# Peptides against a protein of PDB entry 5TUV, part 56

Target 1, 107 residues: chain A of PDB entry 5TUV
Amino acid sequence: KEVIDRLRYLKAEIEDLELKERELDQQKLWLQQSIKNVMDDSINNRFSYVTHEDICNCFNGDTLLAIQAPSGTQLEVPIPEMGQNGQKKYQINLKSHSGPIHVLLIN
Target 2, 107 residues: chain B of PDB entry 5TUV
Amino acid sequence: AQECQNLEVERQRRLERIKQKQSQLQELILQQIAFKNLVQRNRHAEQQASRPPPPNSVIHLPFIIVNTSKKTVIDCSISNDKFEYLFNFDNTFEIHDDIEVLKRMGM

## One batch from the design tools (peptide; aimed at target 1 T73, target 2 F93)

Design b2_p27_2_s4 (made by RFdiffusion4, then SolubleMPNN; from b2_p27_2, 17 letters changed)
Fold by OpenDDE base, seed 3:
Structure b2_p27_2_s4 (fold): chain B 107 residues (1-107), chain C 107 residues (1-107), chain A 27 residues (1-27)
Amino acid sequence: as target 1 above (107 residues)
Amino acid sequence: as target 2 above (107 residues)
Amino acid sequence: KEKILYSTTLDLTNVDQPKVFKVTDKD
């Protein structure tokens, strides 16, 4: 039957796709671990920085804040809500669990 | 048939997830390359200068860049241990991840 | 209590979140 054949085909394809997805998940995990290892290397870590010039070359005309924090630091932006003074509040919440946060005003 | 339709929906869902995961893998590869290029650049630059840059002149990874108008008023509340930050803006802003900055730098 | 518009974690290996976010006055 046509329907039965279609069902068999779809089920087989879904099974193949499931295998492919698992393969991709493993590759992702491997690459993430590889990157972490490279970044944690003492020499690489020493040189893992950008300069003020780098930032200024990427952006211009506005105020730029650079926020450096430990890996794993959480950042949240709540939905802007109307404040008591009738002005919308735009804010950023940062929370680090492993070290202090450092903020630089670029321009 | 309804069963075929259900499986086709599932097939499409899985295909979309696989596509997303493939994109993420490509991004991870690019991130690793960009990071290695950054490290190489900085190592070379410090060799040429025969000294490291001043400590407050560089931004160590990981970091974010906040871009806002020069007219924007920014207030910051900091915890005693500097583990928590609350930024208040009187206007809109943009957040750029360090990865995106590296891309703009051509790394 | 506040509804979160955007959330991320500072991590170079984080590919689950957008790399650029813009908060607008329409949010």
Scores: peptide ipSAE 0.568, ipTM 0.912, DockQ to the pose 0.888
OpenDDE base, seeds 1, 2, 4, 5: peptide ipSAE 0.563, 0.562, 0.563, 0.566; ipTM 0.911, 0.910, 0.910, 0.913; seed 1 fails the geometry check

Design b2_p27_3 (made by RFdiffusion4; failed a check: the pose's geometry)
Pose (drawn by RFdiffusion4):
Parts: C-alpha cells; structure tokens; sequence
Structure b2_p27_3 (pose): chain A 104 residues (1-83, 87-107), chain B 106 residues (1-49, 51-107), chain P 27 residues (1-27)
C-alpha cells in the first residue's frame, strides 16, 4: 500500500529529527551555561552597562523609563481590562532593590 | 491510516520546532559576542575619560519602558514585600537589554 | 477560561527570547 510505507519512511526520518533535537538541546543548555559564566566575571560585570546616548539612539522621542533589577526578577503584566482601562506592570524582586532611571 | 495522519502532523511539528531552536541558538551566540564587544567598548571609553554610578549608566539586566509624553507614570509600593506596581493611564511598550544591544550594533 | 496575565517573564540575560511587549496588541 501507498500508506504503509509512507509510514516506514516517515518513521525512519523522525529519529534523525529526534537525535537532532537532542543535540540541539544539549548545545543550547551549555551555550546558556557559557553565557552565565561570562556575565559573572567580576571584571566583566564591571563594564556590563549602557549610557543615556545609547538608549536615545535606539528610541526616538517620547518618555523612556529604564528599570534595573537583579537576575530572576519577575515581571507580570495583566490584560488591559476596564474597571478606565488599566495599564500596569507588577514587579517582584526577591534578591534586591530596583533602580529606575528616567531617560531624557 | 490515522497513524499516517498523526506522524505527518508530528513531523512538521518537530521540524518547525527544531528550526526555531536553531534560530534561538544563534541568537544566544549573538548575545554573547554583543556582550563581549559592549564590555570591550566601555573599557576603551574609560581610557579616554570614570562615569558616575547612578547617572549616565544602566547596568544589566534591565528593561526599557516607552510611553507617550502625555502619559502619567505612577510608582506604588505596598505593605506586601518584594512588590512593585507601576501604573500608566495609557498604552506602553517594554524592551529588553538584548534588543537594545542589537539596536546599537553590538 | 481567560488567562490572568497578558505577559509574564523573568529578567535574565541568558533568555532564549528577548522580552518584548506592546499593550495595544491586547486591547
């Protein structure tokens, strides 16, 4: 039949696809780890910053609010319902205080 | 027969997912070289100048909130701990540290 | 049932995707 070896063929490709994903899952997990190791060198943390000019060049006009918080800080944004509509940002920081810079 | 329809749908799924994983994989690489160059760029600027801490500098990680000039922004802290509430009377946008690094080149 | 949050995330540098949110998309 045309269908029964449409199976054997498809069932012979997915394992190549399955191993490819396993490989891609391992590559991503220790690429992320190498990224964590670089952003926590004490020397590299010293220069891991951006200036006002950089932000202004990438955001034309308007009011800009820069919010800085430690890693793992959670940010929750509810749906714009009505109650006047509500546009709000819920910020939860357990590891430390947050720093807010008003960009001009 | 439906064991044929199930695997063809599953195949495309795996394909569409394996493709997106290869995309975020190079984005993660781009994230690292952008971070390395950003650090190298700031070290060079410090040899021609040190900028003060609370001003003119934003440390990673961070977010950029963009809204209209006529939009009022309120900041509320309550009795509950580890909570921050920002209110806007109008729509806004949130951008990440990764995107701003891309917009500035590397 | 409708979800309670239009967007929810953590601030990390090693994220798979960058954070982007536009409130007009959820009006």
Amino acid sequence: KEVIDRLRYLKAEIEDLELKERELDQQKLWLQQSIKNVMDDSINNRFSYVTHEDICNCFNGDTLLAIQAPSGTQLEVPIPEMGQKKYQINLKSHSGPIHVLLIN
Amino acid sequence: AQECQNLEVERQRRLERIKQKQSQLQELILQQIAFKNLVQRNRHAEQQARPPPPNSVIHLPFIIVNTSKKTVIDCSISNDKFEYLFNFDNTFEIHDDIEVLKRMGM
Amino acid sequence: SKPKYAFKTELNFDREEPIYYNSKEYE

Design b2_p27_3_s1 (made by RFdiffusion4, then SolubleMPNN; from b2_p27_3, 12 letters changed)
Fold by OpenDDE base, seed 5:
Structure b2_p27_3_s1 (fold): chain B 107 residues (1-107), chain C 107 residues (1-107), chain A 27 residues (1-27)
Amino acid sequence: as target 1 above (107 residues)
Amino acid sequence: as target 2 above (107 residues)
Amino acid sequence: SKPKYAAKFTLRLDSDEPIHFDSRKYE
């Protein structure tokens, strides 16, 4: 029957897709680990920076804050709600667990 | 049949997830390439200058860039343990990842 | 009551869904 054949086909295809998805998940894990290893390399880490000029070339006309924080630092941006004085609260919360946070004012 | 329709929906759902994961993998590859290019650039630059850049002239990865108007007043508060930072803005702002910055730099 | 956030993420943590590197506007 046509419906039965379609069901069989779909089930088989879904199984193949499951395999493909697992393959992609594995590839992602490997790639993430690779990136981590490259970035954690002592030599690479020494040279893993951008300059003020780099940032200025990417942005213009505004105030720029460069916030360097350790991996694992948590960043939270609350929904800008009205404060007690009727002012909207625009806020960034940072929580580091492994080291200091460094802030640079750009232009 | 209803079962056939359900499987078709599931099939499409899985296809979309696979597509998204493939895109994410491509992005990770580009991130790794960009980082390697950044390191190479900096190594070469320091070799030519025969010295590292001044400490406060560079932003080490990982970092974020906060972009806001020149008129925006920014207040920063540091927690007692110095691991928590609170940034208050009197206006809207944008956040950019270091990866986006590397893209804008052409890395 | 937990505060609601427009964005919440962790720098350089492995996540199931990578953070998009496009500009994020908070208004």
Scores: peptide ipSAE 0.283, ipTM 0.886, DockQ to the pose 0.415
OpenDDE base, seeds 1, 2, 3, 4: peptide ipSAE 0.284, 0.125, 0.274, 0.232; ipTM 0.885, 0.865, 0.883, 0.880; seed 1 fails the geometry check

Design b2_p27_3_s2 (made by RFdiffusion4, then SolubleMPNN; from b2_p27_3, 10 letters changed)
Fold by OpenDDE base, seed 4:
Parts: sequence; C-alpha cells; structure tokens
Structure b2_p27_3_s2 (fold): chain B 107 residues (1-107), chain C 107 residues (1-107), chain A 27 residues (1-27)
Amino acid sequence: as target 1 above (107 residues)
Amino acid sequence: as target 2 above (107 residues)
Amino acid sequence: SKPKYAYKTTLLLDSDEPIHFDSKKYE
C-alpha cells in the first residue's frame, strides 16, 4: 500500500543521506589535514604572521593584547563568577605544551 | 503512519546536519585561502623591503587578540608550571581569534 | 570542584577541530 511504499522510500533516502554525511566527514578530515600541512610548511610558517598595523587596522579604541601561543595550547575562559574577594573573576587560562607564550601590547 | 513520521523526522535531522557540515567545509576552504593570501602578502612585502620585519613588530600565528578598556588592570602570571599562564582582568574583555583578524584584513 | 568555563578550546593544528570561534565578550 501507499504507506509501505512511503516507508521504503524514506529508508532508501536516509541511507543515501548517511552516505553523504560520511563523505562530508571525510572531506572535513582531509581539509583539516591539508590546512595543517600548509601551515606547517617551512616557507609558509616563516611568513605566517600579522603586523601591529594589521591589528590596529582591525580594531580601535581600547587596549589590545596579542597573545601568541604554540599550536595545541589549551585556552579556558571561566564564567565570570564572584571570587573570594566578592569581585567577579575575569580570567583567561592558557596551558602550552610545546613552547612559550608571547604577549604583545598593541595599544 | 507513526513510523513514517518518525523516519521523516530523522530525515530532516540528517538534512540539517548535512547542511551544517557543508557550511563548515566552506569556512575551512576560506580559511585556507586567507592563509595563503597572508603568506603571499608577507613574502612580497619582505622582498620589497629586502629584510624581514623586526621581531617584536609581528604576531605569529596562532594567536588571539584580547580587547579591553584602557582602564582595565591586567595581570599576567605563570601558575603551576612554566607552561601555564593566568591572565586576570578587573573588568570585562573580548577575545578575537586569528581567523577573524584575517577576515577583517580582507585576506 | 572544577570550575565551569564560558569557553574552552585548543589552539590550532593539534586540535581535533579547527579553531574557529566568534568574537566573544565576557562580562
């Protein structure tokens, strides 16, 4: 009957969508690896930087800090909750495993 | 029937995931292009200047930009070990990643 | 107890997912 035919159609379509989703997952992995390879290239790595001027052109007004950290560095920002002193905690936690963190005051 | 309705819900869920994944892939492609453009720009600039930029005038990827009021007191400390950094702010701040900076630069 | 974080990530290349987060204001 019509309901049975609809069920078969839907199941077939879902199967096709599963294949498409897996394809997209593989493409994502490929692109991620491609980006990594491009960034890790010795020549590209040498030129993978922005200038103070670049940053100033992108932002204005307030104090700007540039924090450069190695790839793989963990970044955590706690929810601003009240601390022991009764003051809200505004924090950035960084943990690097492969090298130093560099901080620049832009303005 | 109820079974058809359940499968239609599943189909729609999968379609939405596929749409999201396609969008994410497009973003990754744009990131790769932006990075390549950045490298090309810097290579050309250094060739014209016949020298690399001063070390403290550039920010190497990966990095983040922290934006806060000029009145904000910023404290940076190393905690637990030499690889863990804690930034304390007495007021609110904004974080921008390097990808956003490249976008703002028009890369 | 472990604190809750408004944002938690790993910077580039070695992360399972590419780093891409919108500009965030933390108040």
Scores: peptide ipSAE 0.116, ipTM 0.856, DockQ to the pose 0.403
OpenDDE base, seeds 1, 2, 3, 5: peptide ipSAE 0.114, 0.044, 0.048, 0.046; ipTM 0.859, 0.839, 0.842, 0.847

Design b2_p27_3_s3 (made by RFdiffusion4, then SolubleMPNN; from b2_p27_3, 11 letters changed)
Fold by OpenDDE base, seed 1:
Structure b2_p27_3_s3 (fold): chain B 107 residues (1-107), chain C 107 residues (1-107), chain A 27 residues (1-27)
Amino acid sequence: as target 1 above (107 residues)
Amino acid sequence: as target 2 above (107 residues)
Amino acid sequence: SKPKFAAKFTLKLDSDEPIHFNSKDYE
């Protein structure tokens, strides 16, 4: 039957797509590891920085804070809630587990 | 048949996921290239200056940028060991990761 | 410019999950 043939075709195609998706997942994993290795290289790590000028060139006219922290540092931005004074509370919570956090005021 | 329709939906879902994953892989590749370009730039700059930049003049990766109005009042609470930070803003802010900064820098 | 509450790298994340620096969550 035509329907049966269509079903078989679709099932075969989906199976191929499943394999392709798994391949892409693996490639992503390897690429992420590659990036990590490159960034963890001692020479690359030494030169892995941007300047105040770099940041100022990327953003104009506003107050800019640069927050540098170790990889794995936890960043939490709670949903703004109303405070006791009737104003929304805008917060950032940072927690590092492997080193100090450094904050720079750019402008 | 309903079964064919179900498989068509599944097929389309998988195709979209594959497309998204391919795009994400390309983005990761670009990130790696941008990082390498950053390192190369900084190496060249330090060679020309014959010295590393002052410690407080650069922001080491990984980092985030917080952008807010110049009118925004920012309160910061810092733990004794500087492992925990709490920021309070009286207005909205934007957060940008280092990847976006590198993109804006043209790396 | 007028800043707005935004964290571009977190928009695709679950709001209940914390964000970690240099993690796959926003890579």
Scores: peptide ipSAE 0.046, ipTM 0.849, DockQ to the pose 0.069
OpenDDE base, seeds 2, 3, 4, 5: peptide ipSAE 0.043, 0.050, 0.042, 0.042; ipTM 0.842, 0.844, 0.843, 0.846; seeds 2, 3, 4, 5 fail the geometry check

Design b2_p27_3_s4 (made by RFdiffusion4, then SolubleMPNN; from b2_p27_3, 11 letters changed)
Fold by OpenDDE base, seed 1:
Structure b2_p27_3_s4 (fold): chain B 107 residues (1-107), chain C 107 residues (1-107), chain A 27 residues (1-27)
Amino acid sequence: as target 1 above (107 residues)
Amino acid sequence: as target 2 above (107 residues)
Amino acid sequence: SKPKYAAKFTLELSSDEPIHFNSKDYE
């Protein structure tokens, strides 16, 4: 029956796709570990920075804050709510657990 | 017939996930390349200068950039342990991660 | 009384998932 043949074909294809997806998952895992290793390297970590000039070249005409914090730092942006004065409150909440947060005014 | 339709839906779902995972994998690869290029650039620059940059002249990864109008008033509250920051803006702002910055830098 | 968030992020250079923290406007 044509339907049976189609079902068999689809099942076989789905099985192949499952294998492909698992392969990609594994590749992602290894790549993530590779990135971590590269960034944790003492030499690479020493040189893992950008300059004020770099930032200024990326953004023009506005006030720029650079916020450096340890990995794992929590960043929260609450939905703007009306304040007591009727103005919307635009906020950023940062919580670090492993080190200080450093803030720089770039522009 | 219904089983065939169900399998077709499953097939399409898996194909879409695979496509997304492939894209995400490529993005990670590009991020790693950008980071390596950044490190190489900075190493070369410091070699030419024969000294590291002043500590307050650079932004170490990981970081975020907050971009807002020059007219925006920014208030910052810091916790006693300096691990928690609250930023208040009187207007809208943009947040950019370090990955976005590296992309804009052409790394 | 629980605060609502437009976005919540953890600063990570190497994330298991694509960084949800992209260029966004908050208003």
Scores: peptide ipSAE 0.076, ipTM 0.860, DockQ to the pose 0.449
OpenDDE base, seeds 2, 3, 4, 5: peptide ipSAE 0.051, 0.048, 0.025, 0.044; ipTM 0.849, 0.849, 0.846, 0.855; seeds 3, 5 fail the geometry check

Design b2_p27_4 (made by RFdiffusion4; failed a check: the pose's geometry)
Pose (drawn by RFdiffusion4):
Structure b2_p27_4 (pose): chain A 104 residues (1-83, 87-107), chain B 106 residues (1-49, 51-107), chain P 27 residues (1-27)
Amino acid sequence: KEVIDRLRYLKAEIEDLELKERELDQQKLWLQQSIKNVMDDSINNRFSYVTHEDICNCFNGDTLLAIQAPSGTQLEVPIPEMGQKKYQINLKSHSGPIHVLLIN
Amino acid sequence: AQECQNLEVERQRRLERIKQKQSQLQELILQQIAFKNLVQRNRHAEQQARPPPPNSVIHLPFIIVNTSKKTVIDCSISNDKFEYLFNFDNTFEIHDDIEVLKRMGM
Amino acid sequence: VEPLKEPYKTTLSFDREEPIHLKVVDP
């Protein structure tokens, strides 16, 4: 039949696809680890910052609010329901205080 | 027969997913070289100048909140711990550290 | 851009698979 070896063929490709994903899952997990190791060198943390000019060059006009918090800080944004509509940002920081810079 | 329809749908799924994973994989690489160059760029600027801590500097990680000039922004802290509440009377946008690094080049 | 159908939740970190990007619009 045309269907029974449309199976054997498809069932012979997915393992190549399955192993390719396993490989891609391993590559991503120790690429992320190598990224964690670089952003926590003490020397590299010293220069891991951006200036006002940089932000202004990438955001034309308007009011800009820069919010800085430690890693793992959770940010929750509810739906714009009505109660007047509500546009709000719920920030939760357990590892430390947050720093807010008003960009001009 | 429906064991044929199930695997063709599953195949495309795996394909569409494996493709997106290869995309985020190079984005992660781009994230690292952008971070390395950003660090190298700041070191070079400090040899021609040190900027003060609370001003003119934003440390990673961070977010950028963009809204209209006529928009009022409120900041509330309550009795509950580890909570921050920002209110806007109008729409806004949130951008990440990764995107701003891309918009600047590297 | 599609309006929000569920609360948007994310975590601030540098090692993320995707960047944080959100534009809030009227439903």

Design b2_p27_4_s1 (made by RFdiffusion4, then SolubleMPNN; from b2_p27_4, 9 letters changed)
Fold by OpenDDE base, seed 5:
Parts: C-alpha cells; structure tokens; sequence
Structure b2_p27_4_s1 (fold): chain B 107 residues (1-107), chain C 107 residues (1-107), chain A 27 residues (1-27)
C-alpha cells in the first residue's frame, strides 16, 4: 500500500512538472519574439551597436577581431588539426543567409 | 520498488530542466534590458555629438569578438557563394558573443 | 578549460539558448 501510494504521488507530480515545463517553453518563445520585435524596430536597429572604446574596455592585451553578421548566421569551430605544412589549423567558419559579414580589427 | 526509483530519477531530471529553463528566461529578460539600455546610450551620445559615428568605428549587433595573441596570424577567406567565411588562425583563440560584451559594459 | 572533442556549432542571435563563449585550445 505504501509503495502504491508513493507511485501514484510520483506520477501525479511528474505530470504537474510536465505542465510547468511546457509553460516555461511557451514563455521562452514569447520572450524570444519580444526581443526580436525590439531589435527589428527601426529606431532600435539604428542604434544597436557598440564602439571600439566599448570593446577595448571589455578586453585588453591581445588582438581583438570583431565579426558582425546577420542574425541567424551559423558559427562552426572545428577541432584544431594539423595542416599540410605541419602547423595546427585553428578555424572559424561562418555561414550567413540574409546579408554580408563585416570584420573589424580592434587591436 | 524499482518503478518507484525510476520515477524518482525522472522527477529529478525534470526538476533540473525546469530550473535551467527558469534561468534561461531570466537571462533573456536581462538581455532585453541590456539592449534597450544600449540603444538609449547611443541615442543620447549621437544627440550630444550632433552626428552619427563613423561607419567603421562601431560594431552592429549581432556580433562576436575573437580574442587572440598579438603574434597570431589571421587570414580570412570567402567562399564562392560569398555567404561563407573562413577565418584561419595559426594559434589558439577565444570567442565572446555580444551578450557577454553588453554585460561587461554594464548595460 | 577543456579542449574541443567535436565541432562546435552555434548561431548568432540575442535569443540563443546558450551564450557563445568558446576557448579554443590545443587538444
């Protein structure tokens, strides 16, 4: 009887948790859409940038490369491999679908 | 007894997922706030300067920052379709997204 | 910091499920 009662309790709780998880998923979708709407606004889009100074204040001491690309651009970083000349290859692959990629050297 | 144990494991798994999703929602809210603050800052700055910043002095969202040694050689190649970019480094590097930059900026 | 064991994949967006923070080191 005790085991049966525990099983019933756990099953009921799991069902409640499933509902809660679905609720959170919906809230996430709503919030993501909200962010998209805010970013796509003409005024907000016009002012959606950071400066060289901003980046320099965030990082120091090394070469900083800023890569701007459209939302949805795919980023891939493969495992470093040995090149033909015996040097390791460290790579970043970017695939855009809706516009150009712009590169800036900060430092 | 075994069924009870299995359900308890599932319960715990669901609880952890819910916790993670709640955290993600909080981060999205903060991201939206940070973005709005960025827009306000930039609008104010341009009003004071009475001009927009030079095109090559700003990085538009979304973007990533690549941090590497000053000794690192960086090459960029563009694919035939002009939508794919390959960055080659002769040394290790670190990638940061715009979200982290906004956080570091205190937005 | 752990080295990459597989190709890292992400998408540029403020609405990403996870932030993009990658330290590429030698395997």
Amino acid sequence: as target 1 above (107 residues)
Amino acid sequence: as target 2 above (107 residues)
Amino acid sequence: VKPLTETYKATLSLTNDEPIHLVVVDP
Scores: peptide ipSAE 0.549, ipTM 0.909, DockQ to the pose 0.824
OpenDDE base, seeds 1, 2, 3, 4: peptide ipSAE 0.540, 0.532, 0.545, 0.547; ipTM 0.907, 0.906, 0.907, 0.907

Design b2_p27_4_s2 (made by RFdiffusion4, then SolubleMPNN; from b2_p27_4, 10 letters changed)
Fold by OpenDDE base, seed 3:
Structure b2_p27_4_s2 (fold): chain B 107 residues (1-107), chain C 107 residues (1-107), chain A 27 residues (1-27)
Amino acid sequence: as target 1 above (107 residues)
Amino acid sequence: as target 2 above (107 residues)
Amino acid sequence: VKPLTETYKATLTLTSDEPISLKVVDP
């Protein structure tokens, strides 16, 4: 029947898509590991920085804070809500687990 | 048939996931390229200057940039163990990570 | 740049499939 043929076709296509999705998952994992290896290299790590000029060229006319933290640091930004004093809370929460956080005023 | 319709929905779902994963993979590729370009730039610059930049003049990866108005008041509270940081702003702000900065730098 | 629509949580890493670009707006 025509319905049976359509079902077979769809099932076969879904199976092919499953294979493609798994392939992409593996590629992602491989690439992530590759990037980590490159960044963890001693020489590359030594030169893994930006300058104040770099930041100023990316952003104009405002106060710029640069926050450098160890990999694995947790960032939380809550939705602004009214506090008990009637002021809105604009906040950034950071939790480091492996080292100090450094803050620089750029502009 | 209902079964055909269900499979067509599943097919579409998988196609969308695949598209998203392909986009994420491309993003990672660009990140790796950008990082390599950054390292190359800095290495060349230090060779020409015959010295590394001062410690407080550069921002090491990973980092985030906070952009806010020059009128914004910023307070920072640090825990006793110096692993937890709370930033309070009296106005809105933007956050951009190092990946976004590298993109804006044209790396 | 995406507007903040919910509490945002992330982990700072050297690699990310979802780069951070947020704008904190008034609710």
Scores: peptide ipSAE 0.495, ipTM 0.900, DockQ to the pose 0.755
OpenDDE base, seeds 1, 2, 4, 5: peptide ipSAE 0.476, 0.488, 0.489, 0.488; ipTM 0.899, 0.897, 0.899, 0.901

Design b2_p27_4_s3 (made by RFdiffusion4, then SolubleMPNN; from b2_p27_4, 9 letters changed)
Fold by OpenDDE base, seed 4:
Structure b2_p27_4_s3 (fold): chain B 107 residues (1-107), chain C 107 residues (1-107), chain A 27 residues (1-27)
Amino acid sequence: as target 1 above (107 residues)
Amino acid sequence: as target 2 above (107 residues)
Amino acid sequence: VKPLTETYKATLRLDNDEPISLKVVDP
């Protein structure tokens, strides 16, 4: 029957998709580790920077802050809400676990 | 049959997840390429200049960029545990990470 | 640049599914 054949086909296809998904998961893990290794390399780390000019070329005119925070730092940006003092809360919350946070004014 | 319908829904769900994971992998590949290009650029630039850039002229990865109006007042406070940083703005702002910056730089 | 529509949370260098590009706008 057509239904039985369709069921068999779908089950086989789902099995193939499961394999593909697992393959992609492994590839992601490997690539993430590869990126980490490349960035943590002493020579690469020495040259892992951008200049003020680079930043200014990417953004126009307004005040630009660069916040240097170590890998693993947690970033939280809440939706602006009215505070107790009647002022809207435009905020950035950062939680660093492994090192200091440095702030640079670009322009 | 109901079973056939259930499997078709599952198949579609898996296909969507696979598509998302493929997109994520492409982003990771681009990140790695961009970083390698950045390192090469900086190495070449320092060789040509015969010296490293001034320490306060560069922004080391990882970082985020905050873009806001020239009129925006920015306050930064550190929590009691010294690991949490709160940035307060009196107006709207944009946030961009180093990955976004490297993309804008054409790396 | 994506407008902020909900509280955004990320971990630097761990949440790398998409680059961070947010605009905090008035609700």
Scores: peptide ipSAE 0.578, ipTM 0.907, DockQ to the pose 0.626
OpenDDE base, seeds 1, 2, 3, 5: peptide ipSAE 0.573, 0.570, 0.576, 0.577; ipTM 0.908, 0.906, 0.907, 0.909

Design b2_p27_4_s4 (made by RFdiffusion4, then SolubleMPNN; from b2_p27_4, 9 letters changed)
Fold by OpenDDE base, seed 5:
Structure b2_p27_4_s4 (fold): chain B 107 residues (1-107), chain C 107 residues (1-107), chain A 27 residues (1-27)
Amino acid sequence: as target 1 above (107 residues)
Amino acid sequence: as target 2 above (107 residues)
Amino acid sequence: VKPLTETYKATLSLTNDEPISLKVVDP
């Protein structure tokens, strides 16, 4: 009796949790679409930028490179490994699908 | 019973996923707020200056920031696909996206 | 900032679940 009751309780709770998880998934999709809509607005898009000063205030002392790319651009950073010349490969791979990538040296 | 144990494990797994998804939703909300604040700041700044900023003085979203040593040599190459970029560094580096930058800016 | 421990893949978007904050270090 006790084991059976525990099983029923757990199954019911898991079902409730599944519903909650699906609800959260839907909320996430809604919010992502909301963000996209806000960013795609003509006025918002016009003012969707940061300055060199903004970046310099966020980071100290070293070389800062800004890479601007279209939304949806894929970023890949491999584990550094030895090249044929014995030099380690420190790399960033970017794949854009909709437009050019722009590079700016900040300092 | 073994079945009870299995269900308890499943229950815990679902609880953890729900917690993660709740956290992700909160991050998205903060991102949206930060973006709106950025837009408002920039609109105000341009109004005060009575002109838009020079094109190369700002970084449009989305972007990433690469932080590396002043001694680091950086090479950029475009692959056969015109939308694919490869950045090569001769030393270690850090990457931060626009979301992180907006957070550091206090947006 | 998280150290890179495996090949990292992400997409540039403000709709990301969490910000990209990565440190590439020597293995």
Scores: peptide ipSAE 0.572, ipTM 0.910, DockQ to the pose 0.749
OpenDDE base, seeds 1, 2, 3, 4: peptide ipSAE 0.568, 0.572, 0.571, 0.567; ipTM 0.909, 0.908, 0.909, 0.908

Design b2_p27_5 (made by RFdiffusion4)
Pose (drawn by RFdiffusion4):
Structure b2_p27_5 (pose): chain A 104 residues (1-83, 87-107), chain B 106 residues (1-49, 51-107), chain P 27 residues (1-27)
Amino acid sequence: KEVIDRLRYLKAEIEDLELKERELDQQKLWLQQSIKNVMDDSINNRFSYVTHEDICNCFNGDTLLAIQAPSGTQLEVPIPEMGQKKYQINLKSHSGPIHVLLIN
Amino acid sequence: AQECQNLEVERQRRLERIKQKQSQLQELILQQIAFKNLVQRNRHAEQQARPPPPNSVIHLPFIIVNTSKKTVIDCSISNDKFEYLFNFDNTFEIHDDIEVLKRMGM
Amino acid sequence: SPELAFQKSLDFDDVDTPHFYSSEDPD
């Protein structure tokens, strides 16, 4: 039948696709680990910053609010319902205080 | 028969997912070289100049909130701990540290 | 409790979450 070896063929490709994903899952997990190791060198943390000019060059006009918080800080944005509509940001930081810079 | 329809849908799924994973994989690589160059760029600027801490500098990680000039922004802290509430009377946008690093080159 | 339109953790390695969010009026 046309269908029964449309199966054997498809059932012979997915394992190549399955192993390719396993490989891609391993590559991603220790690429992320190598990224974590670089952003926590004490020398590299010293220069891991951006200036006002950089932000202004990438955001034309308007009011810009820069919010800095430690890693793992959670940011929750609810739906713009009505109650006047509500546009709000819920910020939860357990590892430390947040720093807010008003960009001009 | 429906064991044929199930695997063809599953196949495309795996394909569409494996493709997206290869895309975020190179984006992660781009994230590292952008971070390395950003660090190298700041070291070079410090040899021609040190900028003060609370001003003119934003440490990673961070977010950028963009809204209109006529938009009023309120900041509220309550009795509950580890909570921050920002209110806007109009729409806004949130951008990440990764995107700003891309917009500035590397 | 209100329903959430977006949720994110500020992690440098997070590429599973969109890096751009725009709050818009519902239709």

Design b2_p27_5_s1 (made by RFdiffusion4, then SolubleMPNN; from b2_p27_5, 16 letters changed)
Fold by OpenDDE base, seed 3:
Structure b2_p27_5_s1 (fold): chain B 107 residues (1-107), chain C 107 residues (1-107), chain A 27 residues (1-27)
Amino acid sequence: as target 1 above (107 residues)
Amino acid sequence: as target 2 above (107 residues)
Amino acid sequence: KPKLAYSRTLELTDVDTPKHFKVVDPP
């Protein structure tokens, strides 16, 4: 009876957790769509940028590349491996599907 | 007893997923707030300056920041259609997302 | 196709992938 009661309790709790998880999934989707709508607004999109000064204030002491690409651009970094010349390959691959990629060197 | 143990494992798994989803939701909320603050800042700044910033002085979202040593040699190859970019580094690097930059800016 | 150390799509609403990455040498 005690085991049966524990089983019943656990099953009921799991059911409640399933409902909570589904609720969170829906909230996530709603918020994601809300953010997209805000960003796609013409006025907001016009002012959705950072300045060179902003970047310099956030980072110092190293070479910085600022790479702007359209939403949906795919970014890939392969595992460093030895190339045919004996040098390890440190790479970033970008594939844009909807527009140009802009690169700024910040030193 | 074994069935109880199995359900307890499942319960814990679901609790962990819910916690992760709650964290993701909070992150999305913060991102939305940061973006709105950025837009407001830029709108105000341009109003005060009575002109937009120079095109090459700003970085539009979405973007990434790549930082590496000042001694790192960087090569960039662009496809003929300008949709694919390959960056080659002779040393290690770090990638920072635009969201991280906004956080560092205090948005 | 080489194995990737890092891969993601540039989207503000992406919360499923890390937004910071440091490339390191494999052991």
Scores: peptide ipSAE 0.535, ipTM 0.904, DockQ to the pose 0.894
OpenDDE base, seeds 1, 2, 4, 5: peptide ipSAE 0.523, 0.512, 0.533, 0.531; ipTM 0.903, 0.900, 0.902, 0.904

